# Ledger of designs, part 20: peptides against a protein of PDB entry 4N78

Target 1, 186 residues: chain A of PDB entry 4N78
Amino acid sequence: HFQVICRLLGYQGIAVVMEELLKVVKSLLQGTILQYVKTLMEVMPKICRLPRHEYGSPGILEFFHHQLKDIVEYAELKTVCFQNLREVGNAILFCLLIEQSLSLEEVCDLLHAAPFQNILPRVHVKEGERLDAKMKRLESKYAPLHLVPLIERLGTPQQIAIAREGDLLTKERLCCGLSMFEVILT
Target 2, 155 residues: chain B of PDB entry 4N78
Amino acid sequence: MAELQMLLEEEIPGGRRALFDSYTNLERVADYCENNYIQSADKQRALEETKAYTTQSLASVAYLINTLANNVLQMLDIQASQLRRMESSINHISQTVDIHKEKVARREIGILTTNKNTSRTHKIIAPANLERPVRYIRKPIDYTILDDIGHGVKW

## One batch from the design tools (peptide; made by RFdiffusion4, then SolubleMPNN)

Design b1_p9_7_s1 (from b1_p9_7, 3 letters changed)
Fold by OpenDDE base, seed 4:
Structure b1_p9_7_s1 (fold): chain B 186 residues (1-186), chain C 155 residues (1-155), chain A 9 residues (1-9)
Amino acid sequence: as target 1 above (186 residues)
Amino acid sequence: as target 2 above (155 residues)
Amino acid sequence: PYLPVFQPP
């Protein structure tokens, strides 16, 4: 589903959706969630000591659960605050999944374009084979497929310009070094 | 363009008219040959003349059909070439527009990106002094402070 | 050979 969404929206559509989601998340965080957090901080126990580690993780959890029981059972917290947190979580997950899907598509595009752009795969060298000889053989095999040089030889000036621009756009992908999700988390 | 116009406006219509005229002429020739054969005392000569006219007429029609066919084929070739040129032009424009749109889109999404940095996971340092377990004193929490937040039913 | 357009007598 996310792959289809990525294909449908493209870079522009994804950017718009991500920007709007960020606005929504910001609004939720700075608005309702912040208000609940402030209120909860005011009603938090003034003294909440860390239980002994000897009680183990379950005992520690029970301790904190007991200390915060009344807060956790607060109806408005469950209905409004937790719902908003779920919405924020869903938005974050959506962004993550979109980025992952986009990265997969970009990688696929790069892989498909590689033979046409003089990008050769790393070849496993078996014992007794020279890496250089294998690479030369591969280069020779794919040389006729190099699109930009081919168009430069056979194409019009306009076609050459388009081919060069297309080549650049094909090579420059977000997955090569950029992350959207990191921006969402800051 | 001038050649196509000549084909469409002059040569092909002219060829069609010529074929139509040839049809009419063939009927006249047939009538002539029939009458000539009936009236002629030398039937063999009349027959030979009829054969000659038939051969000539057939050759003429064949020529007219061939000429017209070639002109139509030429017209179609020119039109096909024009369509291919138009298609090429449209494709170039389309590709240029698509590249531009892609560049704009990439700029927009680029604003939402940062360099992939391997964030060093901060080692959570456990506090060295484990505080002694203090007896659980349940203090009642006053939730009235939350009454102004949310859609709470004022009971 | 351009065959002349046959003209009836």
Scores: peptide ipSAE 0.088, ipTM 0.664, DockQ to the pose 0.005
Fold by OpenDDE base, seed 5:
Order: structure tokens, then sequence, then C-alpha cells
Structure b1_p9_7_s1 (fold): chain B 186 residues (1-186), chain C 155 residues (1-155), chain A 9 residues (1-9)
């Protein structure tokens, strides 16, 4: 699902969605959640000491329940605040999954473009074969597919410019060194 | 352009008219030949004359058709060439627009990105200043990172 | 050879 979303939205669409999600998260954090946190801080017991161990686990639980009764009974906390926190969590997860999916798509694009850009993976060498010889053979095999050199040789100046620019755009991807999710976490 | 215009406006229409006129002329020639044959005392001469006119008429029509056909073919070739040039131009514009859109999109999403921190340790100090996306230093794409993500088709 | 357009006599 996320892969499809990434394909449909593209970079621009993803950016728009992410920006809006960030706005929503910011609004929730600075607005409703902050207000509830302030309210909770006001109702928090000023002194909450550990009960004596003699009360046992049930007694200790009851003690804390009593101390936190006002907080537990705060109906809006459960209905509104926790829901908002859930929304924030969902937004964060959404961003993470979108980024992961986008990265996968970018990797696929890079892999598909690689033969045309003279980017060859290291091939597993069977015992007895020289890596260099195999790589040379592979290079020779894909040499006719090198797009930019081919267009530079056969294309118009405009086509050459577009090809070079396209080549650069193909090579420069977010997955190579950029993270959106890290920005969201800050 | 001048050649195409001349073909479209003058040569081809003129050739078509000539062909139609030739049809009318052929009918007249046929009538003439028929009448001449009937009225002529020398039927053999009249027949030879008819044969000559028929041959000439056929040759004339063949010439007109050939000329017209060649002009039409030339017109089509010119038009095909023009269409190819237009297509090339449109493609160029389209590609330019697409590249531009892609650049804009990348700038937009780039605002939402930061450099991947390899070091797990340091406290995410929210950098106050949105660090300008550090110019992508082309590190060679190490594709080995992908070795673990793909369903290892163990061949 | 410009075959003259046969003009009927």
Amino acid sequence: as target 1 above (186 residues)
Amino acid sequence: as target 2 above (155 residues)
Amino acid sequence: PYLPVFQPP
C-alpha cells in the first residue's frame, strides 16, 4: 500500500503530505497535548512517597490508585489526550513507512538505471575466475548501453544537456544520504 | 514551406484538374475518332489515327497520374518531416518541463530531509537552524547495502 | 520527355 502511495504521490505529493502531517503533529503537541500536560501537572500529587513494603503488591497498587485517582478519573484524558497521542503516533509511523517505501522505490530505480550509467555490481566470482576479467567482460557487455556517452555521440546539444541532467537526477536520490524521518523526530 | 505550399495550393490541385480535364478530352477524342472513322473513306487510315490518338492519350494520362502521384508523395514526405520535427520539439519541451518539475519536487522534499546520522549515540539536539541540505557529495553508491534487503534468490 | 498534354485537335 505504501509503495503504491509513493508511486502515486511522487516527491511532490509526499512532501505535501509530510508537511501537512508535521503541521498536524505540531498543532496537537503544542495545543491540546500541552494543555492536558499542564492540567495534569496541576493535579499531580506534590508528594508521592513509596508506601511501606508491608502493604504488599495489592496495597501498593491501591495506594497509587488513590493518589492518582483524580488523574485516572479525568475523562478527557482518556478520550481526547490519548486519542491525540495516538494520532501523533500514527502520523510518525506513517512518515516512517512512507520514507521506507520511497527508499525502496529509489533503490529500484537506481538498480534499473545502473546498466545505463556504467554502474556495475560486483559479481560473484566462481573459483578459478579472475574478478578483473569478469568485470571487464561485463563492462564490455553493457558498454553499448551507456546512455550519456551514446547521446553525446549521436544526439543534439539539447538532447545531450537533457541526458546529462537526467543522469544526474537519477544518481542523486534521497536514499543515498538523506532522511526525512530524522527530521520528524526532532 | 514554400515548396509545400506550392504543392498543396497549386501543383496537386492543378494536377487533379488536369486529370479531370483529360477525361473530358478523352471523351472528345473518342467521339472524334468514332466520327472520323465513320466519315472517312479510308478506314485503315482512320484506325491508325485512332490508334495514335489512343496511345498518345494513354501516355498523357499516365504522365499526369505519375506527376500527380509524385507530387503527392513529395507533399507527404515534407509533411512527415515537419511532423517529426514538431514531435522532437514537443518532446524536448516536455522533457524540460518534467526535469523542472522534478527539480522543484526535490527541493520541496529536500526541506524535509536531513543527513542520515550514522552515530546512534548523540542526543538529538534539534538543530536550531535548518541545516542547509549539505551538498550531496557523490559518494559512490555502495549497492552492497541492498544485498540484505532483496529476497536472496539463492540461485 | 514532357509528354505534352494531349490536346484534341
Scores: peptide ipSAE 0.079, ipTM 0.664, DockQ to the pose 0.006; fails the geometry check
Fold by OpenDDE base, seed 2:
Structure b1_p9_7_s1 (fold): chain B 186 residues (1-186), chain C 155 residues (1-155), chain A 9 residues (1-9)
Amino acid sequence: as target 1 above (186 residues)
Amino acid sequence: as target 2 above (155 residues)
Amino acid sequence: PYLPVFQPP
């Protein structure tokens, strides 16, 4: 599903969605969640000492329930605050999954473009094969596919310009060194 | 342009008219030959005259058809060339627009990105030209690191 | 080769 979304939205669509999600997350964090956190901090017991171990697990639990009774009974915490936190969590997960899917798509694009851009794969050399000979064979095999040099030789100036721009755009991808998710976490 | 116009407005219509006129003329010639043969005391001479007119008529029609056909072919060739030029122009515009849109999109998404924590040696450098949509690493990117991620044919 | 346009007699 996320792969389809990435393909459908493209870079522009993804940017728009992420910007809106960031706005929503910011609004939730700075507004409602912050307010609840402040309220909880005010209601939190100033002194909460660890109960004596002699009370046992049930007694300790009861102790904390008593100390946190006001917090537990705060109805808005369960209904509003937790819902907002869920929304934030979902937004974060969505961004993560979108970025992962986008990265996969970009990797696929890079792999598909590689033969046309003089990018050779790592050659696995079997025992007894010469690496140099295999590389030369690969170079020779893919040499006719190098698009930019081919167009530079045969194309019009306009075609050459477009080919160069296209080549650059193909090579420059987010997965090569940029992260959107890290921005979201900041 | 002038050649195509001449073909469309003068040569081809003229050729068509000539063929039509030739049809009428052929009918007249046929009538003449028939009457001449019936009325002539020398049937052999009349027959030879008919053969001569037939040969001339066929040659004339063949010429007219050939001329018209060549003009039509020339017209089609010129039109095909014009269409190819138009197609090329449209494709160029389309590609330019697509590239522009892609650059805009990449700039937009680029605002939402930060550098990955990579080894200090690989710094993403913003291109000096503001027209470049995305920050790139000036160093050749080794895409072999992606070999394990791709579903490509394990060679 | 140019062939003359046939004209009936």
Scores: peptide ipSAE 0.089, ipTM 0.656, DockQ to the pose 0.006
Fold by OpenDDE base, seed 3:
Structure b1_p9_7_s1 (fold): chain B 186 residues (1-186), chain C 155 residues (1-155), chain A 9 residues (1-9)
Amino acid sequence: as target 1 above (186 residues)
Amino acid sequence: as target 2 above (155 residues)
Amino acid sequence: PYLPVFQPP
């Protein structure tokens, strides 16, 4: 589903969706969630010391449950605050999954374009074979497929310009070093 | 452009008219040959003359068809070339627009990106001092302060 | 070869 969404929206559509999601997240965090958090901080126990480890995990859990019983039982916290937090979480997950899907598509595009851009994969060299000889053979094999040099030789000036721009756009992808998710977390 | 116009307006219509006229002429020649053969005392001579006219007529028609066909083919080639040029122009414009749109889109999404940094996972440092559990006196929490916040169910 | 258009007599 996310792959289809990425294909449908493209870079522009993804950017618009991400911007709107960021606005929603900001609104939720600075609005309702912040108000609940402030209220909760006011009612939080001023002194909540860690119980002794001798009480074991069940005893410690019971202790904290008792200390926070009034907060846990607050119905609005469960219905409104947690729902808003779920929405924020879903938005973050959506952004992550979109970025991952986009990265996969970009990698596939790069791989498909590689033979036409003089980008050769690392050749496995068997024992006794010279790496240089194999690489030269591979280069010679794919040399006729180099698109930009081919168009530079046979194409019109306009075609050459378009080919160069297309080549650049093909090489420059987000997956080469950019992350949207890190911006969302900041 | 001038050559295409001549083909469309003069040469092809002219060739079609010539071919049509040739059809009419062939009927006249056939009638002539039939009458000549019937009226001639020398049937052999009349037959040879008919053969000669038939050969000439067929050659003439073949020439007219060939000329017309070549003119039509030439016309089609010129038109095909014009269409290819038009297609090339449209494709060039389309590609230019697509590249521009892609650049704009990439700039827009680029604003939402940062360089991948290996963020060090901050270790949550557990507080070292196990303080004695102080008996917490529960103070009643007044939640009415939150009644005006959000789509809360008015209880 | 240019073949003339045959004209009947």
Scores: peptide ipSAE 0.089, ipTM 0.653, DockQ to the pose 0.005

Design b1_p9_7_s2 (from b1_p9_7, 3 letters changed)
Fold by OpenDDE base, seed 2:
Structure b1_p9_7_s2 (fold): chain B 186 residues (1-186), chain C 155 residues (1-155), chain A 9 residues (1-9)
Amino acid sequence: as target 1 above (186 residues)
Amino acid sequence: as target 2 above (155 residues)
Amino acid sequence: PYLPTFEPP
């Protein structure tokens, strides 16, 4: 699903969605969640001493239930605050999954474009084979597919310009060094 | 442009008219030859004259058809060339627009990105000496050492 | 070769 979304939205669509999600998250964090956190901090027992071990696990649990009774009974915490936290969590997960899916798509694009851009795969050399010979063979095999040099030789100035721009855009991808998710976490 | 216009407006219509006129003329020639043969005392001469007219007529029609065909082919070639040029122009514009849109989109998404902290993963310099994988001897963590520190239930 | 236009007699 996320792969389809990435393909459908493209860079522009993804940017718009992420910007809106960031706004929503910011609004939730600075508004409702912050207010609840402040309230919880005020209601939180100032002194919560560890109960004596002699009370056993049940007694300790009861102790904490008693100390946190006001917090547990705060109905708005369960209904509103937790819902907002869920929304924030979902937004974060969505962004993560979108970025991952986008990265996969970009990698696929790079791999598909590689033969046309003189990007040779790392050749696994079996024992006894000369790396140089294999590399030369690969270079020779893919040389006719190098698009930019081909167009530079045969194309019009306009076609050459477009080919160069296209080549650059194909090579420069987010997955090469940029992260959107890190921005979301900050 | 001038050549195409001439072909469309003058040469091809003119050729079509010429063929039509030729049809009418052929009918007249046929009638003439028939009458001439019937009325002539010298049938052999009349026949030779008919043969001459037939040959001339066929040659004329062949010429007209050939000329018209060539003009039509030329017209089609010019039109095909114009279409190819138009297609090329449209493709160029389309590609330019697509590139522009892509650049805009990339700028927009770029605002939402930061450089990946390449954790300088210290190049795990593979120690040259493959130290024999020290058999990870899982030393069982003796948790009894913690028995004296924590308020654990002494049985 | 310019073939003459056929003019009927």
Scores: peptide ipSAE 0.036, ipTM 0.692, DockQ to the pose 0.005
Fold by OpenDDE base, seed 3:
Structure b1_p9_7_s2 (fold): chain B 186 residues (1-186), chain C 155 residues (1-155), chain A 9 residues (1-9)
Amino acid sequence: as target 1 above (186 residues)
Amino acid sequence: as target 2 above (155 residues)
Amino acid sequence: PYLPTFEPP
């Protein structure tokens, strides 16, 4: 599903969705969640000392339950506050999954373009074979597929310009060094 | 453009008219040959004359058809060339617009991105040795670093 | 070869 969303939205659509999600998250955090946190802080016991270990685990649990009774019984915490936190969590997860899906699409594009851009994979060298000779053979094999040099030789000036720009756009991808998720976490 | 116009407005219509006129003329020639054969005392001579007219008529029609066909083919070639030029122009505009849209989109999403913290480890150790300008062997970009991103197909 | 159009007499 996320792959399809990435394909459908493209870079522009993803940017718009991410911006809107950030606004929603900000609104939830600075509005409703902050208000509930403030309320919870007011209800929080000012002094909560650790009970003596002699009371055992049940007694300690009862002690903390009593101290936090007002928080536990706060019905709006379970319904509204936790729901808002779930929404924030879902938004974060959505952003993460979109970024991952986008990265996969970009990697696939890079791999598909590689033979046409003189980007060769590392060749496995068997014992006794010279890496250099194998690489030269591979380069020679794919040399006719180099798109930009081919167009530079045979194309019009306009075609050459478009080919160069297309080549650059193909090489420059977010997955090469950029992260959206890190921005969302800050 | 002038050649195409001449073909469309003058040569092809003219050739079609000539062919139509030839049809009418052929009917007249046929009538002539029939009457000549019936009225002639020398049937052999009349037959030879008919053969001569038939040969000439066939040659004439063949020439007219060939000329017309060549003109039509030439017209079609010119039109095909014009269409190819138009297509090329449209494609160029479309590609330019698409590239522009892509650049805009990338700028927009770029605002929402930060550089990945490359783990400290790969200090690009500038190779200390100024190796002699070895022939710029484009080192293949190792994309294996990307294999761990997503459900990596273990090759 | 340019073959003239045949005109009947």
Scores: peptide ipSAE 0.036, ipTM 0.686, DockQ to the pose 0.006
Fold by OpenDDE base, seed 5:
Structure b1_p9_7_s2 (fold): chain B 186 residues (1-186), chain C 155 residues (1-155), chain A 9 residues (1-9)
Amino acid sequence: as target 1 above (186 residues)
Amino acid sequence: as target 2 above (155 residues)
Amino acid sequence: PYLPTFEPP
């Protein structure tokens, strides 16, 4: 699902969605959640000491329940605050999954473009074969597919410019060194 | 452009008209030949004259058809060339627009990105200073990093 | 040389 969303939205669509999600998260954190946290701080017991071990586990639980009664009985905490926190969590997860999916798509694009850009993977060498010789053979095999050199040789100046620019855009991807999720966490 | 216009407006229509006129002329020639044959005392001469007119008429029609056909072919070739040029121009514009859109999109999403911190440092220290997006120093894409992500199809 | 166009007599 997220892969499809990434393909459908593209960079622009993803950016818009992420920006809006960030706004929503910010609004929730600075607005409703902050207000509830302030309220909770006001109703928090000023002194909460550990009860004596002699009360046993049930007694200790009852003690804390009594101390936190006002918080536990705060109906809006459960219905509104926790829901908002859930929404924030969902937004964060959404951003993470979108970024992961986008990264996968970008990797696929890079892999598909690689033969045309003279980017060859290291090939497994069987025993007795020289890696260099095999790589040279592979390079020779894919040499006719090198798009930019081919267009530079056969294309118009405009085509050459577009090809170079396209090549650059293909090589420069977010997955190579950028993270959106890290920005969301800050 | 001038050549195409001349073909479209003058040569081809003119050739078509000439063919139509030739049809009328052929009928007149046929009538003439028939009447001449009937009225002539020398039937052999009349027949030879008819033969001559027939040959001339056939040659003329063949010439007109050939000329018209060549003009039409030339017109089509010119039009095909023009269409190819237009297509090339449209493609160029389209590609330019797409590249521009892509650049804009990348700038937009780029605002939402930061450099991947490789250091597993535990402390989520909120970096106080929004580190200016460090200029993307083109590090050569080490594709070896992708070796671990791919489901190694063990062939 | 046949004339490209013939005129009826």
Scores: peptide ipSAE 0.043, ipTM 0.682, DockQ to the pose 0.005; fails the geometry check
Fold by OpenDDE base, seed 4:
Structure b1_p9_7_s2 (fold): chain B 186 residues (1-186), chain C 155 residues (1-155), chain A 9 residues (1-9)
Amino acid sequence: as target 1 above (186 residues)
Amino acid sequence: as target 2 above (155 residues)
Amino acid sequence: PYLPTFEPP
């Protein structure tokens, strides 16, 4: 589903959706969630000592659960605050999954374009074979498929310009060094 | 363009008219040959004349059909070439527009990106002093402070 | 070969 969404929206559509989601998340965090957090901080136990590690993780969890039981059972917290937190969580997950899906598509595009752009995979060298010789053979094999040089030889000036621009756009992908999700987390 | 126009407006219509006229002429020739054969005392001569006219007429029609066919084929070739040129032009424009749109889109999404940094996971340093378990004193939480927050039913 | 146009008598 996310792959289809990525294909449908493209970079522009994804950008718009991500921006709007960020606005929504910001609004939720700075609005309702912040208000509940402030209120909860006011009603939090003033003294909450760490239980002994000897009680183990379950015992520690039970301790905190007991200390915060009344807060957790607060109806408004469950209905409004937790719902807003779920919405924020869903938005974050959505962004993550969109980025992952986009990255997969970009990688696929790069892989498909690689033979046409003189990008050769590292070949496994068996014992006794020279890597250089294998790479040269591979290069020679794919040399006729190099699109930009081919168009430069056979195409019109306009076609050459388009081919160069297309080549650049194909090579420059977000997955090569950029992350949207990191921006969402800051 | 001038050649296509000549084909469409002059040569092809002219060829069609010539074929139509040829049809009418063939009927006249047939009538002539029939009458000539009936009236002629030398039937062999009349037959030979008819054969000659038939051969000439067939050759003429064949020529007219061939000429018209070639003109139609030429017209179609020119039109096909024009369509290919138009298609190429449209494709170039489309590609240019698509590249531009892609660049704009990439700028927009680029604003939402940062460099992939391997964030060093901060080592959570466990506090050295394990605080002694203090007896759990439950203090009642006053929830009235939360009454002004949310859509709570004022019971 | 240019075939002559037949002209009726």
Scores: peptide ipSAE 0.038, ipTM 0.693, DockQ to the pose 0.005

